# Designs tried in a protein design run: peptides against a protein of PDB entry 5IXI. Part 38

Target 1, 141 residues: chain A of PDB entry 5IXI
Amino acid sequence: TPLLDASSLEYLFAQGQYDLVKCLAPIRDPKTEQDGHDIENECLGMAVLAISHYAMMKKMQLPELPKDISYKRYIPETLNKSIRQRNLLTRMRINNVFKDFLKEFNNKTICDSSVSTHDLKVKYLATLETLTKHYGAEIFE

## One batch from the design tools (peptide; made by RFdiffusion4, then SolubleMPNN)

Design b2_p14_4_s1 (from b2_p14_4, 7 letters changed)
Fold by OpenDDE base, seed 3:
Structure b2_p14_4_s1 (fold): chain B 141 residues (1-141), chain A 14 residues (1-14)
Amino acid sequence: as target 1 above (141 residues)
Amino acid sequence: SDEEQKKKFLSTFY
């Protein structure tokens, strides 16, 4: 794996977010119903990373972000459309899982540790490689 | 579980 400088990493991180949301890098096919659930949770994790990175870049804390902050802008559009078609209880569960995940990540990782924006970019791209079908192969070969 | 996956995801930074 070649070393990436800061500018290259910044570019790849931005492009990776765009490719995931716009489904240019489609998520892998689930093998089972449970696998599908795991994939959704990984997508929520990607949203947490993206939002945390944004907050750190803007020198903002989570309470300073809009109260209606959501995963909707940070997950694949196909998944977002699927979620919107589900029943109220399911959507409430997903919202709660996401908000709890974001809160825990902020408290246990961002605030208490020395995690940097660089670390978030690396984790995002690494997860993107495993989450999508063929994306990232050139980066991690 | 959801909690198991979150812990695994977070453990990368611990």
Scores: peptide ipSAE 0.113, ipTM 0.758, DockQ to the pose 0.681
Fold by OpenDDE base, seed 5:
Structure b2_p14_4_s1 (fold): chain B 141 residues (1-141), chain A 14 residues (1-14)
Amino acid sequence: as target 1 above (141 residues)
Amino acid sequence: SDEEQKKKFLSTFY
């Protein structure tokens, strides 16, 4: 596999976000109910990475982000539709998990360490590879 | 658990 320069990484990161959200790179099928829950949490993590990357690029702190910041446009559309069909308590739990995840990542990773946008892109693409069914297949040919 | 998975996800950056 060839080394990716900064411009190539930027392109792949943008394309990866689009492919995940638009389900062009579909997430893997869960093996169990717990696996399905883990997959959803991974997707929430992907949303945290994407939002954090956006915030860093805009030089915004977490409190400066919109108060209604949500995972909705940063996860697969199919998953978003599925979540919206669940009961109120479940949706509240998912929202709380996301809010806590974002806050924790901002505090313990972004603020307390020198994590760069480069690192976020690498983590995003690496997670995308394991989360989706066949992402990167043509790249690794 | 949710906390365990979040910690695992974040471990790359610690």
Scores: peptide ipSAE 0.112, ipTM 0.757, DockQ to the pose 0.648
Fold by OpenDDE base, seed 1:
Structure b2_p14_4_s1 (fold): chain B 141 residues (1-141), chain A 14 residues (1-14)
Amino acid sequence: as target 1 above (141 residues)
Amino acid sequence: SDEEQKKKFLSTFY
């Protein structure tokens, strides 16, 4: 928001990532099975944002990232545990969706649209607000 | 679909 300076935004972005992963800001309860699927995909999107932000800050490209780059460190721990218990085909699908998402975001958004780290922080926090139960209500008031 | 969600998510940026 226009009320947040760069330092405040940086702090909130870092804290938001921690809160999401550690489930201090728990994701909202799904209303339907489809809603649950949507929530999972939004979490994968959050992982894409976080990884992309990291890469941009380090001035790295996707091929320069660790070969074992995964969503595991960037999604809620509860969701990560749930995914690990699913069958092989489901896990393969999720991995493919994530990899394709990350690649598409890099190619079509970061490279072509000149998205800044500021934009990523704003999108992350905005999504975090809608994705979690009560997080950040006071921030966006 | 997964593709629709990705497009919606990305639409914020372009």
Scores: peptide ipSAE 0.109, ipTM 0.756, DockQ to the pose 0.738
Fold by OpenDDE base, seed 2:
Structure b2_p14_4_s1 (fold): chain B 141 residues (1-141), chain A 14 residues (1-14)
Amino acid sequence: as target 1 above (141 residues)
Amino acid sequence: SDEEQKKKFLSTFY
């Protein structure tokens, strides 16, 4: 990927979050049912990155975040709507997967490693490129 | 599995 200055990266990261959530950068079509599941997990990962970035910018630890912190506002709206229609056990599983993911990332990566907000933005945009149909092609090709 | 995918996703930072 090309080297971007801090201001450009900040802009692209903010815009990328908006585009993903608002489905302006639609996620790629799943090739199989399992591929769809993989895409959902990638979206949960994107939520973890976004929330972690937010927490770091606010200099907050996980326990200091709102108790109602969730993936819901950090994944594509279409996916969020889809998840809400699933049965209780499935929703519980997804919520648990997300919470464990966020906790693990916070403990192992944010607290115990040298990962910066810069690194999170880079990973977010790189994942966004692979997750969506054609987003960022003009930047990362 | 979910765990495998998480590990793969996080491997960039480890």
Scores: peptide ipSAE 0.134, ipTM 0.772, DockQ to the pose 0.603

Design b2_p14_4_s2 (from b2_p14_4, 6 letters changed)
Fold by OpenDDE base, seed 1:
Structure b2_p14_4_s2 (fold): chain B 141 residues (1-141), chain A 14 residues (1-14)
Amino acid sequence: as target 1 above (141 residues)
Amino acid sequence: SDEELKKKWLSTFY
């Protein structure tokens, strides 16, 4: 398993985002109810990574992002559909937690620049490998 | 928990 160069990492990161959202790389089946919650949380975390990476690449601050910024376009479509069917209070909680997480993460990425776009891509792909059934493992073979 | 998730992800980079 040779080390990924910058070009390969960029490609795999972009492709991984597409495959995750479009469910071409389906997330693994939850082993328990708690495992299901963990999977959802990891997906939301990956949305934060994706948005942060986008903002850093565009040299944007968080306030410069769309006002209606959401996780909806950055998580698996199946999960998005599931969340949309949940009650209002649950959806409000998820939205609030996501926004808070994004804000906190932004302080360590865009603001402090202590995290590079390279770090984000590596973390994203590593998480993708743990979340997906088989597709993620192929990336690191 | 939600806080554990944040801590987990942030600690990965520090």
Scores: peptide ipSAE 0.173, ipTM 0.752, DockQ to the pose 0.553
Fold by OpenDDE base, seed 4:
Structure b2_p14_4_s2 (fold): chain B 141 residues (1-141), chain A 14 residues (1-14)
Amino acid sequence: as target 1 above (141 residues)
Amino acid sequence: SDEELKKKWLSTFY
């Protein structure tokens, strides 16, 4: 946000990632089945942001990332456990969609535009606010 | 759809 300096933004981004994954900032309860699906998709999107930010900070291209890179380390642990309980076809779909999304995001947004790590942090925190029950209010209220 | 989601997220940065 415009009110945050670079150091504050870096801190909040790091802490926000940790809190989301560890469920210290729990995601909101879904209002409907579709809402639950939307929440899951937003979490996967945040994983793309987090991985892209990591890659940019390390000056790595997408093919240089570990071959087993996935959403698993970048989404709420509760959601990860939930996905693991789904059938094989569903899990394959999620994996494929995520990898395709990550590739597309890297090619079309990072490589072909002026998107910066700053932009990724801002979008991440903004999304975190919409997903979490009360933690977002702590940051932006 | 999955494609709509990707477009939604990508459009944020365009």
Scores: peptide ipSAE 0.146, ipTM 0.731, DockQ to the pose 0.618
Fold by OpenDDE base, seed 3:
Structure b2_p14_4_s2 (fold): chain B 141 residues (1-141), chain A 14 residues (1-14)
Amino acid sequence: as target 1 above (141 residues)
Amino acid sequence: SDEELKKKWLSTFY
């Protein structure tokens, strides 16, 4: 695995986000229903990473973020469409748990610089590799 | 770690 300088890492992180959301790097097919649920959770986790990275770069706390902050623009469009078709209770659960985790992640991990923006980018790209069919493999070749 | 936090969140979601 080659070493990436800061500029290269920034580029890959930005491009990876775009490719994931636009499904240019499609997520892998689930092997079971549980696997599908795990994939969705990983995508939601990546949304937390992306939002947290944004907040850190802008030097803002979660209370300074828009109150309507959501995972919608940070997950694959196909998954977003799937979630929108689910019943109200399910959507409420996803939204509430996501917001709670985002808050917890910020308080316990982001605050006091426990995790750097560099760490978030690396973790994001590593997760992208495990989620996607082929795109992730070329990131570290 | 953030992985542990993630696992905790996942357990709450399920």
Scores: peptide ipSAE 0.113, ipTM 0.702, DockQ to the pose 0.189
Fold by OpenDDE base, seed 5:
Structure b2_p14_4_s2 (fold): chain B 141 residues (1-141), chain A 14 residues (1-14)
Amino acid sequence: as target 1 above (141 residues)
Amino acid sequence: SDEELKKKWLSTFY
C-alpha cells in the first residue's frame, strides 16, 4: 500500500465515494447467497464510514444529523435499486440495522476521539479495494 | 450476523 499525503488521500476518498455510488467502480459479483449478504453489509459499513466522516468534518454529533439519515445516497445505486424491490419487512430490517449500526459506531468509536477522519478515509479506501472488481487494484498500484 | 459485522468494523479502530 502506497503512502499517501493528506491531499492525495482526500482526493482519493472523494473520488472513491463518487465512483462507488455512481457504479463507475462496480462491486464484485457475489459467489454465493451469503457472499451477496456480506457485500451488502460491507456497503452499509462504508455508508457508516462516509456519514461519520461527514459528521466529524462538520463537527456534528449523531443526534444533530438529519432524523431521516439513510444509507441510500452512500451505497451503489444498483444496490439501492435492488433493495427498493424487496418486501417491506426486509426494507424495514435494513433501515433498522443501519441506524443501529451508525449509532453504535459513533458512540463507541467516533465519540471516543480515538478515530480521526484520516482513519476513516483509509478504512473506506481499503474496503473499496476489496469490494470492487478492478478499481481497488488501480488505487493501490 | 448483524452483531458480527458491527464487531468486525469496530475492532478495526481499536
Scores: peptide ipSAE 0.150, ipTM 0.733, DockQ to the pose 0.584

Design b2_p14_4_s3 (from b2_p14_4, 7 letters changed)
Fold by OpenDDE base, seed 5:
Structure b2_p14_4_s3 (fold): chain B 141 residues (1-141), chain A 14 residues (1-14)
Amino acid sequence: as target 1 above (141 residues)
Amino acid sequence: SAEEQKKKWLSTFY
């Protein structure tokens, strides 16, 4: 496996986001109902990473984030469609959990200078490997 | 749970 420099990591991070959202790197099949819920939570976490990375790159503070920020553009399109088909209470719960998670995570990352955009990209790609069917194998060829 | 998942992700950067 080749050593990834900063430019290579930036490329892989951008490509990974695109592949995940566009389902070019499909998420793995759930083995149980709980596993399916875990996969959804991981996808929401990926959205938090992507948004936090964006905010840090733009040097935005937490209050400056758009009030209507959502996971919709940062999760697999298939999952987004699935969530939209669920009942109102479920969708409200998911939205509340996501907003709370984003707030807490940004408080720790944006307000904590010890966490860099580099760290977020590494975590994103590492999670992408475990979340998708074969993306990890391609990265480490 | 959601709290456990958040804790897992946040602990990555402790």
Scores: peptide ipSAE 0.224, ipTM 0.808, DockQ to the pose 0.605
Fold by OpenDDE base, seed 3:
Structure b2_p14_4_s3 (fold): chain B 141 residues (1-141), chain A 14 residues (1-14)
Amino acid sequence: as target 1 above (141 residues)
Amino acid sequence: SAEEQKKKWLSTFY
């Protein structure tokens, strides 16, 4: 694996976000029902990384983020459509878990600054490799 | 579970 400079990492991170959301890099097929749930949770985690990175780049604090911030624009479009078709209680649970996760994660990113934007990019791309069918091979060849 | 996944992600940066 070749070393990536800052500009290359920034480009790959931006492109990876676009490819994941637009399903140009489709997520892998679940092997079991539990595997499907794990994939969804990983996608929600990716949304937390993306939002946190955005907030850090804009020098924003947690109170400055919209109260209705959501994962909807940061997960695969196919998954977003699937979630919207689920019952109210399930959607409420997903929203609550996501908001709690985002809050806890930002304690170490936006607030504490113990995690850098560089760290977020690396984690995002590494997770993208495990989530998608073939995109990981392109990133780490 | 969701909680296990959250803990895994948070611990990545410890």
Scores: peptide ipSAE 0.223, ipTM 0.810, DockQ to the pose 0.539
Fold by OpenDDE base, seed 4:
Structure b2_p14_4_s3 (fold): chain B 141 residues (1-141), chain A 14 residues (1-14)
Amino acid sequence: as target 1 above (141 residues)
Amino acid sequence: SAEEQKKKWLSTFY
């Protein structure tokens, strides 16, 4: 695959976020129930990347992030609808795990500054390739 | 598990 310069990477990252959330790049069909759970976890991870990238680009500190930050705007709309149909305890668990993960990840990306926005974009696009049916081929051919 | 997934993601940047 060809090397991506900074401008190309920025474009693909932005477009990839939009395509994932709007389901223009649909996630792959799960092979098993466990695979479905893995896909969901990967999507939640993508949300952490997107939020962390946003915070870093805005030069925000951890205390400046809203307390009600959610994955809802950063995951596929179909998955968001699915989660909303689950029982309260399950949704609470997902929210808690997500917030804990976001905090830990932000310690590494914002506080330690050991992870750059470039690293986040690369990981996001690489994960997008594994999650989606056809979009990976489109961007990496 | 969720913790395993979290560790996997964090380890990507180690």
Scores: peptide ipSAE 0.225, ipTM 0.809, DockQ to the pose 0.566
Fold by OpenDDE base, seed 2:
Structure b2_p14_4_s3 (fold): chain B 141 residues (1-141), chain A 14 residues (1-14)
Amino acid sequence: as target 1 above (141 residues)
Amino acid sequence: SAEEQKKKWLSTFY
């Protein structure tokens, strides 16, 4: 990945979040059904990064995070709509796995501070490159 | 799986 200064990275990270959620940078077409699940999981991971970054920037601890925090506003709107159409059991599983993932990740980011906001932005943009059709090419090619 | 993905993501920062 190209070396970016802090201000440029901050801008690209913010813009990348917006473009992903608003589907301005559409996710790539799944090659198989399993590939579709992999894409979904990657999007959920992106949500964890975004939320953790937000919490760190606001200097929030785990108990200070909203109780109803969810992936819903941090994933592509199309995917969010898709998930909402799935059966209750599936949605419950997704919610539980996400919450556990977020908690574990925040222990490493917010609590232990072993991961910086810089690291999160880099990982987010790198993953965005793999998830989207052309957005990553615009940044890293 | 979701658990495998979680492990993969966490290991990125180890």
Scores: peptide ipSAE 0.225, ipTM 0.813, DockQ to the pose 0.549

Design b2_p14_4_s4 (from b2_p14_4, 7 letters changed)
Fold by OpenDDE base, seed 1:
Structure b2_p14_4_s4 (fold): chain B 141 residues (1-141), chain A 14 residues (1-14)
Amino acid sequence: as target 1 above (141 residues)
Amino acid sequence: SDEELKKKWLSQFY
């Protein structure tokens, strides 16, 4: 937002990641099955943002990331538990989609730097506000 | 779809 300075944005981004993963900012209740799927996809997208931001801040290239990079510690714990309960084929699909998305996204972040860390933080917080119950209202009001 | 997800997210930065 135009009202947030760099220090405030950095703090809110870090706190937002913690609150999302620890379910201190719980995700909204799905209204339909499709809505639930959309929420899950948005969470996976936020995981890509978080990982990409981390890599950019550490001046890392994609091959330097852990070979077994995963969304597991970057999504709500409740969602992680839900995914773990799904069958092997479903989990394999999710892993493959996530890895492909991460690779494609990093081509525009780490590789060519067309997306800045500032852009990632803004998008993350904006998405967090839409996904969670009454969270972020005090940030964007 | 998965492709729609990627398109949605990537288009935010292009």
Scores: peptide ipSAE 0.220, ipTM 0.800, DockQ to the pose 0.548
Fold by OpenDDE base, seed 3:
Structure b2_p14_4_s4 (fold): chain B 141 residues (1-141), chain A 14 residues (1-14)
Amino acid sequence: as target 1 above (141 residues)
Amino acid sequence: SDEELKKKWLSQFY
């Protein structure tokens, strides 16, 4: 709830990405099978935010993004390992859904500039709070 | 579902 200046927000956003990927801020335990699927989807959403933020900071457009861009570097390592062990059709579906989501999201962020990098950082940290076990308490305490 | 999640995330910025 305390007011964060721009420099503090940049630091927390960068540190939050690192903590999520390296599992220093582990994701919460799923309550059901559906909850587990929702958690995975939230992680993929986090990846979209991170990639879109990077692209906006570099002033990149959709055609300039790598064709092989993926979620692999932007989700928890434990989840990445889990996905790699799934069957081909499942991995194809996840990849296709992610690419479509990234494209649609970038149309509303990079292309339209209707969403700022500030908005992305705030949404990322807010989602990190709900997704992890205890990390959110540190951010908004 | 995947579509429900996309709508949820996108609506955050509408």
Scores: peptide ipSAE 0.220, ipTM 0.800, DockQ to the pose 0.594
Fold by OpenDDE base, seed 4:
Structure b2_p14_4_s4 (fold): chain B 141 residues (1-141), chain A 14 residues (1-14)
Amino acid sequence: as target 1 above (141 residues)
Amino acid sequence: SDEELKKKWLSQFY
């Protein structure tokens, strides 16, 4: 893995978010149903990272986050469309799990300040490599 | 499980 300076890391993080959401870096094909579920969960996890990073950069506190904050703008558009087609109970579960996850994660980032924005960017890019078909090679090869 | 997912991700930063 190449050593990235701060400016390069910031650039790649921003570009990676854009490419993931816009499906310019398409996620890999699932090998099984469980693999597909795992991929979706990883995408939701990345959404938590992205939102937390945004909040930290804006110096926002937890109560200042939008009440209707969601994963919708931070996951692949294709996945977002897929989730919207699922039944109400499934969508409710996903929303609740995501909100709880975000809250718990922000306790460790915004509240405790134990996790830095640098850590979030590194984890995001590393996860992006594992999820995408070929785009990861542009980052780490 | 969903809890396992949270633990997996959170443990990366402990």
Scores: peptide ipSAE 0.220, ipTM 0.800, DockQ to the pose 0.525
Fold by OpenDDE base, seed 5:
Structure b2_p14_4_s4 (fold): chain B 141 residues (1-141), chain A 14 residues (1-14)
Amino acid sequence: as target 1 above (141 residues)
Amino acid sequence: SDEELKKKWLSQFY
């Protein structure tokens, strides 16, 4: 993989977030029902990365995060629409799982000094490559 | 599973 300086990484991370949410970098088609669930989970994971990165940049503590923080603004809009069409119990489950995951992840990242914003950006872009149809080639070529 | 997801992502950083 090519060497990315700090400014290049910051640019790619910001652009990647925008492209994912706006579906300019569309996620790959699921091969099976389980694959579809895995893709959704990966998107939720990327949302956790994005939120955690923001919190770290703002030097926010866990109790300072908005109580109603959600994945909705950090996942592909097409996936967000799909989730909104599911039944109430399913949506409640997704929301609870996400909030629990975000809390646990932040305990291991924001509260710990071992994980940097640099690490989060690298993981985000690497995951973006695996999730999207063709955007990965543009990033790492 | 949900626990597998958390483990997959958290294991990247410890």
Scores: peptide ipSAE 0.220, ipTM 0.800, DockQ to the pose 0.563

Design b2_p14_5_s1 (from b2_p14_5, 7 letters changed)
Fold by OpenDDE base, seed 3:
Structure b2_p14_5_s1 (fold): chain B 141 residues (1-141), chain A 14 residues (1-14)
Amino acid sequence: as target 1 above (141 residues)
Amino acid sequence: SEAMEQFKKFFSSF
């Protein structure tokens, strides 16, 4: 709700990424198995936002990113550890889902220049507020 | 897929 200047938004976006990955802002508890699956997909979406922001800041297109680009550094450490202990087929599925998300976002949203780095930061922080247990309450009150 | 449908909803604001 409060207006943020560009420097404040940049700071909060950087800090929010750190808080999500380091689990300083823990993700909400799943109510069901399906809810847990939804939370994981939302975390993969957050990784897409973070990577897309990085690419735009570096003036890079998706094909210019490393072919082995991964969600691993952009999701909560607890979730990353959980995924790493799952079977090969499950890990392959998750990787394919993430790659499909990233490609779809690039093709449908980034390539047409309809989304700015500002939009990505706002979406990231807003999602962080709902995805985690109590994060962002002071910012969005 | 179901996952892609969730993704579209997640990014519907764009």
Scores: peptide ipSAE 0.291, ipTM 0.850, DockQ to the pose 0.760
Fold by OpenDDE base, seed 2:
Structure b2_p14_5_s1 (fold): chain B 141 residues (1-141), chain A 14 residues (1-14)
Amino acid sequence: as target 1 above (141 residues)
Amino acid sequence: SEAMEQFKKFFSSF
């Protein structure tokens, strides 16, 4: 990955979030059913990164975030639509997985500050490179 | 769970 100044990184991070959610940078095709599950979990992880970054920028603790915080606005719209069509038990499981991810990650971002907003942006963009189809090839090469 | 293990691996990259 190229060395980016703070302003460029901020821009790319914001644009990357938009591209992921709006499916302008579509997620890669799953090679197997298990690969599909891995992709979904990575998307939930991306949501955690985005939300954690937001919380850190606003100087908010996790309990201070809206109680109805969800992954829905931070994952690809196609995946969100797919999840909404699944049965209640499956949706509950996904919600629980996401909340567990968020709680675990909160300890490293807001609670002990071992991860900076800079780290989050770098990780987010690096993950986009592998999660999506040819995202940012002109930037990362 | 499998999902949590995947997340831990994802998280460990920091």
Scores: peptide ipSAE 0.296, ipTM 0.852, DockQ to the pose 0.673
Fold by OpenDDE base, seed 4:
Structure b2_p14_5_s1 (fold): chain B 141 residues (1-141), chain A 14 residues (1-14)
Amino acid sequence: as target 1 above (141 residues)
Amino acid sequence: SEAMEQFKKFFSSF
């Protein structure tokens, strides 16, 4: 992984979020149904990272976030469209999984002050590299 | 749950 100054990291993180959501950096093709679930869960994890970063930048805590906070704006649009077409039980399950992820991460990591916004950006970009098909080919070796 | 187990693995670097 190349060395990045703070400004470069901030730029790449912002651009990476945009690329993931807009599917400019498409997620990798699942090899199996289980792999598909793994990819989906990673996307939910990416949403947790993005939301947590936003909250930290705004100096907000989890109880201060809107109660209707959702993964929808922070995952690939193609995946969001797919989820909306699934049955109610599946959609409820996904929503519960996401909320559990967010609460767990916030309580066990952010509230402990063990993770910085810098750490979130690094983790996000590192995951983006492996989650997507060819992201960072010009930056990451 | 299995999803939570995967999440813990996902964030094991933290």
Scores: peptide ipSAE 0.321, ipTM 0.863, DockQ to the pose 0.763
Fold by OpenDDE base, seed 1:
Structure b2_p14_5_s1 (fold): chain B 141 residues (1-141), chain A 14 residues (1-14)
Amino acid sequence: as target 1 above (141 residues)
Amino acid sequence: SEAMEQFKKFFSSF
């Protein structure tokens, strides 16, 4: 695999977010119903990474982010549309799961500065490779 | 919860 300098990593991270959300890099097909839930939870995790990266770059704490912060613009559009079609209880559950993820990640990693923006970008891109069907084949081979 | 455990595994590298 090619060596990634800081500029290349920044570019790939930005492009990767776009590719995931716009479904240019579609998420992999679930093998089972449980696998489908795992995929959705990974997508919520990707939203946490993206939001946390943004906050760190802006030197902001979570309370400084918009009160109505949500996963909806940080996950694949197809998944977002799917979630919107689910019943109220399911949507409430997903919202709670996301907020729990964000709070947990913030408390355990961001607040103590144990995670850098570099780490977030690497984790994001590495996850894209396995979460999507064929993303990064040329980059990570 | 199960979801939280999955999340913890997902970010275990941090």
Scores: peptide ipSAE 0.422, ipTM 0.896, DockQ to the pose 0.757

